# Peptides against a protein of PDB entry 5JXT: the designs that were tried, part 58

Target 1, 319 residues: chain A of PDB entry 5JXT
Amino acid sequence: SLLPKKEINVYIGMSEMQVKWYQKILEKDIDAVNGAGGKRESKTRLLNIVMQLRKCCNHPYLFEGAEPGPPYTTDEHLIYNAGKMVVLDKLLKRIQKQGSRVLIFSQMSRLLDILEDYCVFRGYKYCRIDGSTAHEDRIAAIDEYNKPGSDKFIFLLTTRAGGLGINLTTADIVILYDSDWNPQADLQAMDRAHRIGQTKQVVVYRFVTDNAIEEKVLERAAQKLRLDQLVIQQGRAQVAAKAAANKDELLSMIQHGAEKVFQTKGAFGTMAEKGSQLDDDDIDAILQAGETRTKELNARYEKLGIDDLQKFTSESAYE

## One batch from the design tools (peptide; made by RFdiffusion4, then SolubleMPNN)

Design b2_p14_1_s2 (from b2_p14_1, 7 letters changed)
Fold by OpenDDE base, seed 3:
Structure b2_p14_1_s2 (fold): chain B 319 residues (1-319), chain A 14 residues (1-14)
Amino acid sequence: as target 1 above (319 residues)
Amino acid sequence: MKITTRDVEISQRP
């Protein structure tokens, strides 16, 4: 029988470089961040800010002129300049030592480019599929990863490309490096490992930048998932249609944690205390805290009805 | 001379 998947949100502090770039993104559009544009503010402008903040949460080198150089190097700076990379680097060592194999999903193909450089730097053998991968090359990569005795430890996928019905049950760990606005896309990604033919406990680690926009992306995704479930159960298929965030929702998401980001000198949380020197106990603490917050998040939305789930519960960024 | 997948020329230190 297929064991139920274990899902853990991994809440990760920003590096010092991420904090600086996050501040810079907010400052560049400070009038929009403060809601000074009111009803006249472009939804497209707010969506652009959201996308830049999400890029920052993934890796600061996704911005032009952010990477130090020339010369551009692949070294420890590729890791310590992004909180998610610091946690990933420690977690992958543990996963490998356990004899597990891992799927890493992202929305951003350019993040997969960073992860390829990282894999080469650490000597991890990998496969890659994204939206540009030819059909034949996709089949070849899947077959190379799934073959008996495959030396490929990591499969790098865009969530969209990984969602296309492929079987990757030869992996038992799934890392969602970022989250989709549509929780169904992430579920479809998880279902590549969590499928008939899986013999291990599938564990899903969802990376979430703490005190940043990604917490609100996650909350919105959890809200939508619960709404979709209730709509299916009640036979009310028409209710699912409010998938697009409104301007006020986007503004609230942009404002979340912004004040604390502006007040912060250096990195956040465990990234400020330990940086790249995270040990196994630090990882266990992050995972345990994440497991608790995951249960709390799920319990919050499980109690809500359809009408409540259709409203964006903006708990104020200040309450 | 190692070409990165990030379209930046990495000079790998030897």
Scores: peptide ipSAE 0.053, ipTM 0.611, DockQ to the pose 0.090
Fold by OpenDDE base, seed 4:
Structure b2_p14_1_s2 (fold): chain B 319 residues (1-319), chain A 14 residues (1-14)
Amino acid sequence: as target 1 above (319 residues)
Amino acid sequence: MKITTRDVEISQRP
């Protein structure tokens, strides 16, 4: 029988560099962030800010002129300048020692480019598939990863490209490096490893930048998923889940954690305390805290009815 | 298509 997936949100602080770039993104559009544009603020502008903030949460080197150089090098700076990379680097060492194999999903092909450089730097053998990967190359990569005795440890995928019905049950760990706005895309990604033929318990680690827009992306995705489940259960097919965030929702998401980011000098959380010097105990603490927060998040949305889940109010979950 | 790594893209930047 297929074991249930274990899903853990891994809440990760920003590196100092991420904080600086996050501040810079907010400052560049401070009038929009403060809602000073009012009804005249374009949804496109807000979506652009959201996209830049999500890039920052993934890796600062997704921005032009962020990477130190020339000369440009693949070295430890690729890791310590992004909180997610610091956690990933430690987690992958643990996963490898356990004899597990891992799928890493991202929304951003350019992040996969960084992850390729990281894999080369760490000597991890990998496969890659994204939205630009030809069908034949996709088959070849899947076959190379799934072959008996494959030396490929990591499979790098864009979430949507990985969603295309492929079987990757030779992996038992899934890392969602970022989240899709559509929770179904992430579920489809997880279901590449969590399928008939899986012999291990699938563990899913969802990376979430703490005190940043990604918490609101996650909350929105969880809310939508619960709403979709309730709509199916109640046969109320007419509850069109508000598919697109409105301007006020986007603004609220952009504003989340912004004040604290502006006040912060240096890194956040465990990244401020230890940075790249995370040990196995720090990883265990992060995972345990993540498991707790995951349960709390799920419990919040499980208690909500359809009407409450249709309201994107960050505040109504705390009252 | 050759997947260009970040390093290849950076190295090709003038």
Scores: peptide ipSAE 0.077, ipTM 0.545, DockQ to the pose 0.079
Fold by OpenDDE base, seed 1:
Structure b2_p14_1_s2 (fold): chain B 319 residues (1-319), chain A 14 residues (1-14)
Amino acid sequence: as target 1 above (319 residues)
Amino acid sequence: MKITTRDVEISQRP
């Protein structure tokens, strides 16, 4: 029988470089961040800020002029300049020692380019599929990954390209490097490994930048998923989950953690204390804290009715 | 040295 998935949100602090770039993004549009634009502020401007903050949470080298150089090199700086890469680097080493194989999903093809460079730098054998991958090349990559005795450890996928009904049950670990606004896209990605033919316990690690916009992206996705489940259960077809955030919701998401980011000199959390020097005990502590916060998040939404789930409560930007 | 995917993008930047 197929075992249930174990899903863990992994909350990760920003590197010093990410904090500096996150500050720069907020400062560039400070009037919009402070809500000074009022009714005149465009939803498009707020969506652009959200997109830049999400890029920063993934990797600062997604911005032009962020990478140190010339000369441009592939070295340890590719890892220590992004909190998610520091955790990924330690986690992949553990996964490999356990004899597991891993799917890594992202919304951003340009992040997969960074992950390819990382795989080459660490000597990890990988496959890649994104939205631009030709149909024949996609089949070839899947077959190469799934073949008996495949030496491919990692499969790099964009969440949407990986969601297209493919079978990757030869992997037992799923890393969501970032979250989709639509929780169904992430579920479809997980279901590439969690399918008939899987013989192992599937574990899903969802990376979330702590004290940043990604926490609010995750909360909104969890809220939507619970609402969709309740609508199906109650037969209330007309309760369309508000598909798009309003301006006030977007502003609240942008403001989340912004004050603490402005006050911070250096990195956040375990990244400030140890940075790239994370050991196995630090990873265990991060995973344990993540498992606790995941249970708390799920328990929060399980108690809410349809009417409460339709209200996006702007928790104050100061909590 | 294998040109990395990032190196290709960087080399194409003016």
Scores: peptide ipSAE 0.053, ipTM 0.595, DockQ to the pose 0.107
Fold by OpenDDE base, seed 2:
Structure b2_p14_1_s2 (fold): chain B 319 residues (1-319), chain A 14 residues (1-14)
Amino acid sequence: as target 1 above (319 residues)
Amino acid sequence: MKITTRDVEISQRP
C-alpha cells in the first residue's frame, strides 16, 4: 500500500545579500509598501513588488547586476548568497547518502538555470523539464530518469510543467523550492512521486523564507486549501473561494517582516550565525522546527469553519 | 571554478 506522504515546511533565513536586495526592493516602492497610495494604488504595482520579493527569496542572482562579475563564475558564492541554496546543499548530501532520489520544483525557470549550474558544480547528475521543453524531449527526460539503474539523482522541474500527469515514482523526495499561489499545483507536483508504483516513504520539503513574503504566501495557500476541502465536503459549490488576492491582502503580504528586514544588518537566523557552514545538527534543528511549525499551521486551519476561512484576517504585520 | 552559463545566451549545459 502507498504510505502517506510526510510534508515538512522548511523555514529558512535570508543571506546577507538577500536582505540587502529585499531592502532595495522595498525602498524602491516605499510609498506603495507603506500603503500611502491607499485605494489608488494599482493591484499591478503590488503584484510586481510581490514577484520581486519572491525572486529575492529564491535567489538574488535572479536580478540583473546582482551576481558578482565579470567573470561570472560557478563557485561557493552561488550557494552562500541564498539561504535556500545553503539548506538545499546540505539536504541533498543527506538525501544522496540515504540512497534517495529527488524532484526539485520551482515556479521560476531562471531558478532552474541556477540549479543546473549548481548541479554541475556539485557533480549531481540531473534531468530538467520546464514549460519550454518539447513534448518528445520531456518524454525522453522522464524515461531517462525512471529507467532501471538510472544515474540521474535530481529531476529539476517547473511546478506547472511537472503537474502534467507524469509518473516519477522512482523518486521518493520532493523539494518545493518555492510555492505556487494555488496549493493544488503543489499537490499535483507532489503526486508525481506520491502515486501508485511508489515503494518508499515520500517526504516533501517545502522551502519557505522566514520573516518574508513567502510565509504569507504559504498561509494563504493553506487557508485556500482548507476552504476548498470544506466546500467540497459540505457540497457548497457556490462558495467562490476568492481565487485572487485583493489589494489589502497583497499589501499585508508585502509588509510582513518588512520592518525587521529594514532593521537587520547582515543575514537572518541560522544564516547570520553559521552562514554557509551549517552542520548536520543545524539542519536537524531546522527540520525539527519546521515540522513543529507545519503541525501548528495545519492545526490552526483545521479548526476554522468556512466563514472564518473566508475572512482574510490581515493580522497586522505590527503585532 | 567554472564560468556560469546562466547569464550566457547560449547555454553550454549538456
Scores: peptide ipSAE 0.038, ipTM 0.633, DockQ to the pose 0.166

Design b2_p14_1_s3 (from b2_p14_1, 7 letters changed)
Fold by OpenDDE base, seed 2:
Structure b2_p14_1_s3 (fold): chain B 319 residues (1-319), chain A 14 residues (1-14)
Amino acid sequence: as target 1 above (319 residues)
Amino acid sequence: MVVRTRDLELSQRP
C-alpha cells in the first residue's frame, strides 16, 4: 500500500548577501513598497517586485552583477551566499547517507542552472528536465533516472515540466526549492514520486525563506488549497477562488518582513548564528521547527469556512 | 574550485 506523504515546510533565513539584495530590491521601488502609489500603482509593477524578491529568496546570483567575478568560479560561495543552498547542501548529504533519491523542483530554470553547477561541484550525479527539454530528451532522462541500479542521485525539474504525468517513484524524497502560486502545481510535482509503484515513505521538504515574500506565497497557496477542497466537498462549483492576487494583496505580501529586512545587518536566523557551518543538530532543529509551523499553518486554514477563506485576511500581515 | 567557463562566456556577451 502507498504510505501517505509527509510534507514539511523548511523555514530558512536569508544569507547576508540575500539580505543586501532584498534591501536593494525594496529600495529601488520604495514608493511602491510603501504604498505611496495608492490606486495608481500598477499591478504589473508590484508583480515585478514580487518576482525579484522571489529570485532573491532562491539565489542572489540570479541577478546580473551579483556573482563575484570574473573569473566566475564554482566553490563554497555558491552555497553560503544563499540560505536555501546551505540547508540543501546539508539535507542532501543526509538523504544520500539514508540511501534515498531526490527530486528537486523549482519554478526557475535559471536556478536549475545554479543547481547543476552545485551538483558538479559536490560530485552528485543528476538528471535535468525543464520547459525547454525536448520530448525525446525527457524520456531519456526519466529512463536514465529510473533504470535499475541508476547512479543518478538527483533529478532537477521545473515544477510545471515535472507535473506532466511522469513516473519518478524511484525517488522517495521531494524538495520544493520554491513554491508555485497554484498549490495544485506543487501537488502534481509531489505526485511524481508519491504514486503507484512507490515502495518507500515519500517525504516532501518545501523550502520557505523566513521573514520574506515566500511566507505569504505559501499562506496564500494553503488558503487557496483549502478553499478548493471545500468548494469540491460542498458542490459549490460557482465559487471561483480568485486565482490572482489583487494589488492590495501583492502590496501586503511585498511589505511582509520588509521592515525587519531593512533593520537587519548581516544574515537572518540560523544563517546569522552559524552561517554555512550548520551541523546535524541545527538541521534537526530546523526540520522540527518546520514540522511544528507546518501543522500550525494547516490547522489555521482547516478551521476556516468558505466565506472566511474568500476574504484575504490582512490581519496576518501585522503579526 | 571549478572555473565556470560558460558563465565567463555569458558575461562576455555584449
Scores: peptide ipSAE 0.039, ipTM 0.618, DockQ to the pose 0.231; fails the geometry check
Fold by OpenDDE base, seed 4:
Structure b2_p14_1_s3 (fold): chain B 319 residues (1-319), chain A 14 residues (1-14)
Amino acid sequence: as target 1 above (319 residues)
Amino acid sequence: MVVRTRDLELSQRP
């Protein structure tokens, strides 16, 4: 029988560089961030801010002129300048020692480019599929990864490209490096490893930048997923969740953690304390804290009815 | 130290 997935949100502090870039993004559009644009603020502008903040949460080198160089070098700076990379780097070492194989999903093909450079730097053998990967190359990559005795440790995928019905049950670990706005896309990604033919416990690590927009992306996704489940259970197909965030929701998401980011000098959380010097105990602490927060998050949304889940007000979930 | 063959700038080119 297929074992249930273990899903853990891994809450990760920003690096110092991420904090600086996050501040810079907010400062550049401070009037929009403060809601000073009022009714005139375009949804497009807010969506652009959201996209830049999500890029920052993934890796600061997704911005032009962020990477030190020329010459551009793949070195430890690729890791320590992004909190998610620091955690990923330690987690992958553990996963490899356990004899596990890992799928890494992202929304951003450009992040997969960074992850390729990282894989080369660490000597991890990998496969890659994104939205631009030709059908034949996709088949070849899947077959190479799934091959008996494959030396490919990592499969790098865009979440949507990985969603296309492929079987990757030769992996038992799934890392969602970022989250989709649609929780179903992430579930479909997980279900590449968590399928008939899987013989191991599938563990899903969802990376979430702490005190940043990604917490609100996750909350929104969790809320939507619960709403979708309740709608299916109640047969109320008419409760089409407002598929797209409104301006006020986007603004609230942008504002989340912004004040603390502006006040912060240096990195956040464990990244401030240890930076790239995370050990195995630090990873265990991060995973344990993540498991707790995951349970709390799920328990919050499990108690909510359809009417509450339709109100995307961050306030009503804490009262 | 691996000199990147993929310039992150080149992957950033539209």
Scores: peptide ipSAE 0.047, ipTM 0.677, DockQ to the pose 0.218
Fold by OpenDDE base, seed 3:
Structure b2_p14_1_s3 (fold): chain B 319 residues (1-319), chain A 14 residues (1-14)
Amino acid sequence: as target 1 above (319 residues)
Amino acid sequence: MVVRTRDLELSQRP
């Protein structure tokens, strides 16, 4: 029988470089961030800010002029300049040691380019599929990954490209490096490993930048998922979950953690305490804290009715 | 020092 997926949100502090770039993004559009534009502020401007903040949460080198160089080199700076890379680097060592194989999903093909550089730097053998991958090359990559005795440890996928019905049950670990606005896209990605033919416990690690926009992306995704479930259960197919955030929702998401980011000198959380020197105990603590916060997040939305789930709750998960 | 794969030509990418 297929075991249920174990899903763990992994809450990760920003690196010092991420904090500096996150501040710079907010400062560039400070009037919009403070809501000074009011009703005249464009939804497009707020969406652009959200997208820049999400890029920052993924990796600062997604911005032009952020990477140190010339010369542009792949080295430890690729890891320590992004909190998610620091955690990924430690987690992948553990995953490999336990004899697991891993799917890494992102929405950003340019982040997969950074992950390719990282895989080469660490000597991890990988496959890649994104939205530009030809159909034949996609089949070849899947077959190379799934073959008996495959030496490919990692499969790098964009969430959308990985959602297209492929079987990757030869992996038992899924890392969502970022989250989709549509929780169904992430579920479809997980279901590449979690399907008929899987023999192991599938574990899903969802990376979430702590005290940043990504917590609100996750909360909104969890809210939408619960609403979609209740609509199906109640036969109320007409209750379309508002797929797109309104301006006030986007503004609230942008403002989340912004004050603390402006007050922060250096890195956040475990990144400030340990930086790139996370040990196995630090990873266990991050995973345990993540498992607790994941249960709390789910329990919050499980208690809400359809009418409550249709409203954006600005209240942080701390109440 | 490893050259960035994104800066390599397709023929030079691993």
Scores: peptide ipSAE 0.123, ipTM 0.786, DockQ to the pose 0.149
Fold by OpenDDE base, seed 1:
Structure b2_p14_1_s3 (fold): chain B 319 residues (1-319), chain A 14 residues (1-14)
Amino acid sequence: as target 1 above (319 residues)
Amino acid sequence: MVVRTRDLELSQRP
């Protein structure tokens, strides 16, 4: 029988460079961040801020002029300038030592470009598919990854390209480098490894930037998933989950952790204490804390009814 | 130091 998958949210602090760029994004649109635009503020402007903050949470080199240079080089700076890369770099070493193989999903093809350079830098053999990959090249990449005795350790995928019914049961670890607004897209990505033919327990690591916009993206996705489950169970097909965040919801998401980000001169959490010098004990502590917070998040939404799940609880953007 | 497989500078150009 297929073993249940284990899902763990991995909460990761920003690097010093991410904090500086996160501040810069908020400062550029400070009037919108403070809600000073009122009824005149464009929903499109707020959505653009959310998208820039999500890019920052992934990697600061997604912005023009962020990367040190010229000359541009692939070196340790590619890792230590993003909290997710520092954790990924340690986690992949552990996964490889365990004889596991890993799928890495992102919403951003440009992040996969950074991850390719990282794979080359660390000597990891990989496959890649995204939304621009030709059908023949996609088949070839899947076959190369799945072949008996494949030396390909990592498969890099966009969540959308990975969602398209492929079988990757030769991997037992899934890393969601970022989250989709639609939790069903992430579930479909996990189901590439968690499928008939899997012989190992699938473990899913969901990376979440702590004290940032990504916590609110995760909460909204968890809320939607629970609502979808309850609607199916109760036969209430008319309860369209409010698919699109309103302006006040977007503003609350942007404001989450913003004050603490403005007060911070360095990195956050374990990134401030250890940075690139994270050891195996630091990774275990991050995973244990993540497992606890994952249980708490799930327990919060399991207690809510349909009427509560339809309300965006704007609990204070400052708590 | 490794030569990039994809120049991020080329991908950052609009």
Scores: peptide ipSAE 0.040, ipTM 0.643, DockQ to the pose 0.199; fails the geometry check

Design b2_p14_1_s4 (from b2_p14_1, 4 letters changed)
Fold by OpenDDE base, seed 5:
Structure b2_p14_1_s4 (fold): chain B 319 residues (1-319), chain A 14 residues (1-14)
Amino acid sequence: as target 1 above (319 residues)
Amino acid sequence: MKVTTRSLEIAQRP
């Protein structure tokens, strides 16, 4: 029988470089961040800020001129300059030691380019599929990954490209390096490993940058998922979940943690304390804290009705 | 060393 998947949000502090770039993104559009643009502020501008902040949460090298050089190298700086990479690097060592195989999903093909270089640097055997991958190459990559005795440890996928009904049940670990705005896309990604033919406990790690935009992306995704579930259960087909955030929601998301980011000198949380020197006990602590916060997040939305879930309440997270 | 998309982009940087 297929075991239920275990889902854990992994809350990760920003590196010092991420904090600096996050500050720079906010400062560049400070009037929009402060809501000073009023009715004239375009939703498109706010969406662009959100996308830049999400890029920063993934990796600062997604920005032009961010990577240190010349000389440009593939080295430890690729890891320590992004909190998610620091945690990923430790987690992958553990996953490999356990004899597991892993799917890594992202929204950003350019992040997969970084992860590909990281895999080469660490000597991890991998497959890759994104939106640009030809159909024949997708089949070949899937077959290479799934073949008996495959030496491929990692499969790198964009969430949307990996969501297309493929079977990857030869993996038992799923890492969502970032989240889709549509929680159903992330579920579809998880279901590549969590389906008929899986023989192991599937574990899903969702990376979330702590004290940043990604917490609000996660909350909104959780809210939408619960709403979608309740609409299906109640047969209320007419409750179109508001597919897109409004301006005020986007502004609130952008402002989340911004003050603390401006006040911060250096890295955040465990990244400030240990940075790249994370040990196995630190990873266990991060995973345990993540499991607790995941339960608390789910419990908040489970108590809400359809009418409450239709309101973006920043405040209902604290009651 | 395996050629990657990023490695090609880096090689083109001034």
Scores: peptide ipSAE 0.305, ipTM 0.863, DockQ to the pose 0.096
Fold by OpenDDE base, seed 2:
Structure b2_p14_1_s4 (fold): chain B 319 residues (1-319), chain A 14 residues (1-14)
Amino acid sequence: as target 1 above (319 residues)
Amino acid sequence: MKVTTRSLEIAQRP
């Protein structure tokens, strides 16, 4: 029988470069971030801020002029300038050592471009599929990854491209480098490895930038997932979860951790203390803390009814 | 060395 998947949120501090760029994004639109626009602030402006903050959480090199150079190189700076890359780099060594194979999902094809260069730099053999990959090339990449004795360690996928019903049960580890606004998209990505034909325990690592927008994206996704489950169970089709965040929700999400980001000099958490020099104990501590926080998050939403889950409690960052 | 999308983009940067 298929073993249940283990899902762990991995909470990751920003690098110094990410903090600087996160500050710069907030400062550029400070009036919107402070809610000074009130009811007049456009939802589009807030959505744009959220998208830039999510880019920053993934990698600062997703911004024009962020990458150090010329000369531009593929070197350790590709890793240490993004907290998620630092954790990924250590985690992949462990995953490889245990004889596992890994799917890495992102919403951002441009992040997959960075991950491709990272794979080349570390000597990891990989396959890639995104939204632009031709159908025939997708089949070829899947077959190359799934073939008996495949030397491909990593499969890089956009979450949407991975959603296309493909079988990747030859991988047992899933990394969600970022999260979809729709928790069902992430579930569909996990189900590429967690499907009939899987023989191993599937483990899912969901990367979440700590003290940033991504925590609120995760909370909203967990809330929505629970609401969707309860609506299905109760047959209440009319309780269409308001799928789109309202302005106040978006503003609350943008404000989350913003004050602490402005006060921070350098990196966050373990990234401030260790930078790229995380050891195995640091990774174990991050994973253990993540497992605890994941259980707490799930337990919070499991106790809520439909009416409570429909209320987005904007805990204002100022209470 | 495998040519990647990012490596091509870098080569085009001024």
Scores: peptide ipSAE 0.312, ipTM 0.868, DockQ to the pose 0.096
Fold by OpenDDE base, seed 1:
Order: C-alpha cells, then sequence, then structure tokens
Structure b2_p14_1_s4 (fold): chain B 319 residues (1-319), chain A 14 residues (1-14)
C-alpha cells in the first residue's frame, strides 16, 4: 500500500545579500509599499513588487548585475548568497547518504539554471525538465532518471512541467524550492513521486523564506486548499475561491516582515549565526522547527469555515 | 565539464 506522504515546511532565513536586495526592492517602490498610492495604486505595480520579492527569496542572482564579478565564477558564492541554497546543500548531502533520490521543483526556470551549475559544482548527477524542453527530450530524461541502477541523483523540474502526469516513483524525496499560488500545482508535483509504484516513505520539504513575502504566499495557498476541500465536501460549487488577490491583500503581503528587513544589518536567523557553516544539528533544528510550524499552520486552517476562509485575514501571528 | 545555460551566459558577460 502507498504510505501517506510527510510534508514539512522548512523556514529559512535570508542571506546578507538577500536582505540587501530585498531592502533595495522595497525602497525602489517605497510609496507603493507604504500604501501611499491608496486606491490609485495599480494592481500591476503591486504584482510586480511581489514577483521581485519572490525572486529575491529564491536567489539574488536572478537580478541583473547582482552576481559578483568580473571574473564571473561558479563557486561557493552561488551557495552562501542564498539561504535556500545553504539549506539545500546540507540537506542534499544528508539525502544522498541515506540512499534517497530527489525531485527539486521551482516556479522559475532561471532558478533551475542556477541549480544546474550548483549540481555540476558539487558533482551531483541530474536530469532537467522545464517548459521549453522538447517532448522527446522529456521522455529521454524521465527514462534516464527512472532506469534501474540510474546514477541520476537529482531531477530538476519546473512545477508545471513536472506536473504533467509523469511517473517519478524512483524518487522518494520532493523539494519544493518555492510555492505555487495554486496549491493544486504543488500537489500535482508531489504526486510524481507519491503514486502507485512508490516503495518508500515520500517526504516533501517545502522551502519558505522566513520573515518575507513567501510566508504570505504559503498562507494564501493553504487557505485556498482548505476552501477547495470544504467546497467539494459541502457540494457548494458556486464558492469560487477568489483566484486573484485584491490590492489590499497584495499590499499586506508586501508589508509582511518589511520593517524587520529594513532594520536588519546582515543576514537573518541561522544564516546570521552560521551562514554556510550549518552542521547536521543546525539542519535538525531547522527541520524540527519547521515540523512544529507546519502543524500549527494546518491546525489554524482546519478550524475555519467557508466564510472565514473567503476573507483574507491580515492577522499574522507576528502582528 | 557539462555546459549549462548559466555557464554559457557567464561566458558571454563582458
Amino acid sequence: as target 1 above (319 residues)
Amino acid sequence: MKVTTRSLEIAQRP
């Protein structure tokens, strides 16, 4: 029988470089961030800010002129300049020692370009599929990954391209490097490993930048998922979850953690204390804290009715 | 060494 998947949100601090770029993004549009535009502020402007903040949470090198150089190199700076890469690097080493194989999903193909260079730099054997991958090349990559005795440790996928019904049950670990606004896209990605033919316990690690926009992206996705479940259970098909955030919701998401980011000199949390020198105990502490916060998040939404889930609650536990 | 998209982009940077 297929075992239930274990899902853990992994809350990760920003690197010093991410904090600097996050500040720069907010400062560039400070009037919009402060809500000074009011009803006149364009929804498009707020969506653009959200997109830049999400890029920053993934990797600062997603911005033009952010990568240090010349000379431009593929080296340790690719890892220590992004909190998610520091945690990923330690986690992958543990996963490999356990004899597991891993799917890594992202919304951003340009992040997969960074992850390819990282895989080459660390000597990890990998496959890749994104939206631009030809159909024949997708089949070849899947077959190469799934073959008996495959030396491919990692599969790099965009969430939507990997969601297309493929079987990857030869992996038992799933890393969601970022989250989709639609929780169904992430579920479809997990279901590549968590399906008929899986022989191991599937574990899903969802990376979330702490004290940043990604916590609010996660909360909205969790609200939508619970609402979709309740609508199906109650037969209330007319309760379309408002698919698109309104302006006030977007503004609240942008403002989340912004004050603390402006006050911060250097990195956040474990990234400030240890940076790239995270040990196995630091990873265990991050995973344990993540498991606790994941249970708390789920328990919050399990108690809410349809009418409550349709309201965006600005009440973060940190206000 | 495997050529990647980013490695090609870096080689083209001034």
Scores: peptide ipSAE 0.327, ipTM 0.867, DockQ to the pose 0.095
Fold by OpenDDE base, seed 4:
Structure b2_p14_1_s4 (fold): chain B 319 residues (1-319), chain A 14 residues (1-14)
Amino acid sequence: as target 1 above (319 residues)
Amino acid sequence: MKVTTRSLEIAQRP
């Protein structure tokens, strides 16, 4: 029988470089961040800020002029300049050592480009599929990954491209490097590994930048998912999923953790304490804290009725 | 060695 998947939110502090770039993004649009534009502030401007902040949470090298050089290299700086990469690097080492295989999903193809260079740098054999991958190349990549005795450890996918009905049950670990605004996209992604034909316990690690916009992206997605579940269970098909995030919701999301980011000198949390020098105990602590916070998050939304869940309607800001 | 998009971008930088 298919075992239930274990889902763990992994809350990750920003690196010093991420904090600096996060500050810079907020400062560039400080009037919008402070709500000084009021009703005159464009939803598009707020969405652009959200997008830049999410890029920063993923990797600072998604910005022009962020990567140190010349010379430009693929070295340890690719890891230590992004909190998610530091955790990923340690986690992948564990995953490999335990004889697991891993799917890594992101919303951002440009992040997959960074992850490809990382895979090459670490000597991880991988496959890749994104939205630009030709159909034949997708099939070839899937077949190469799924073949008996495949030496491919990692499959890099964009969440939406990975959602396309493919079978990747030869992987037992799923890393959501970032979250979709639509929780169903992430579910569809993890269900590439968690389906009939899986023989292992599927574990899903959802990376979430702590004290940043991604916590609000996650909360919004969790709220939507719970609302969708309750609507289905109650047969209330008429609960109009309210429209895409309004300006006030976007502003609140942008403002989340901003003050603390401005006050921060250096990195956040475990990234401040250990940087790239995370050991096995540090990873266990991060995973345990994540499991606790995941349970708390779920318990918060499980207690909410449809009406409460509708106050913060989580439809994608990108629809 | 597989050339990635980022590696191509790096190689194109002066």
Scores: peptide ipSAE 0.092, ipTM 0.732, DockQ to the pose 0.095

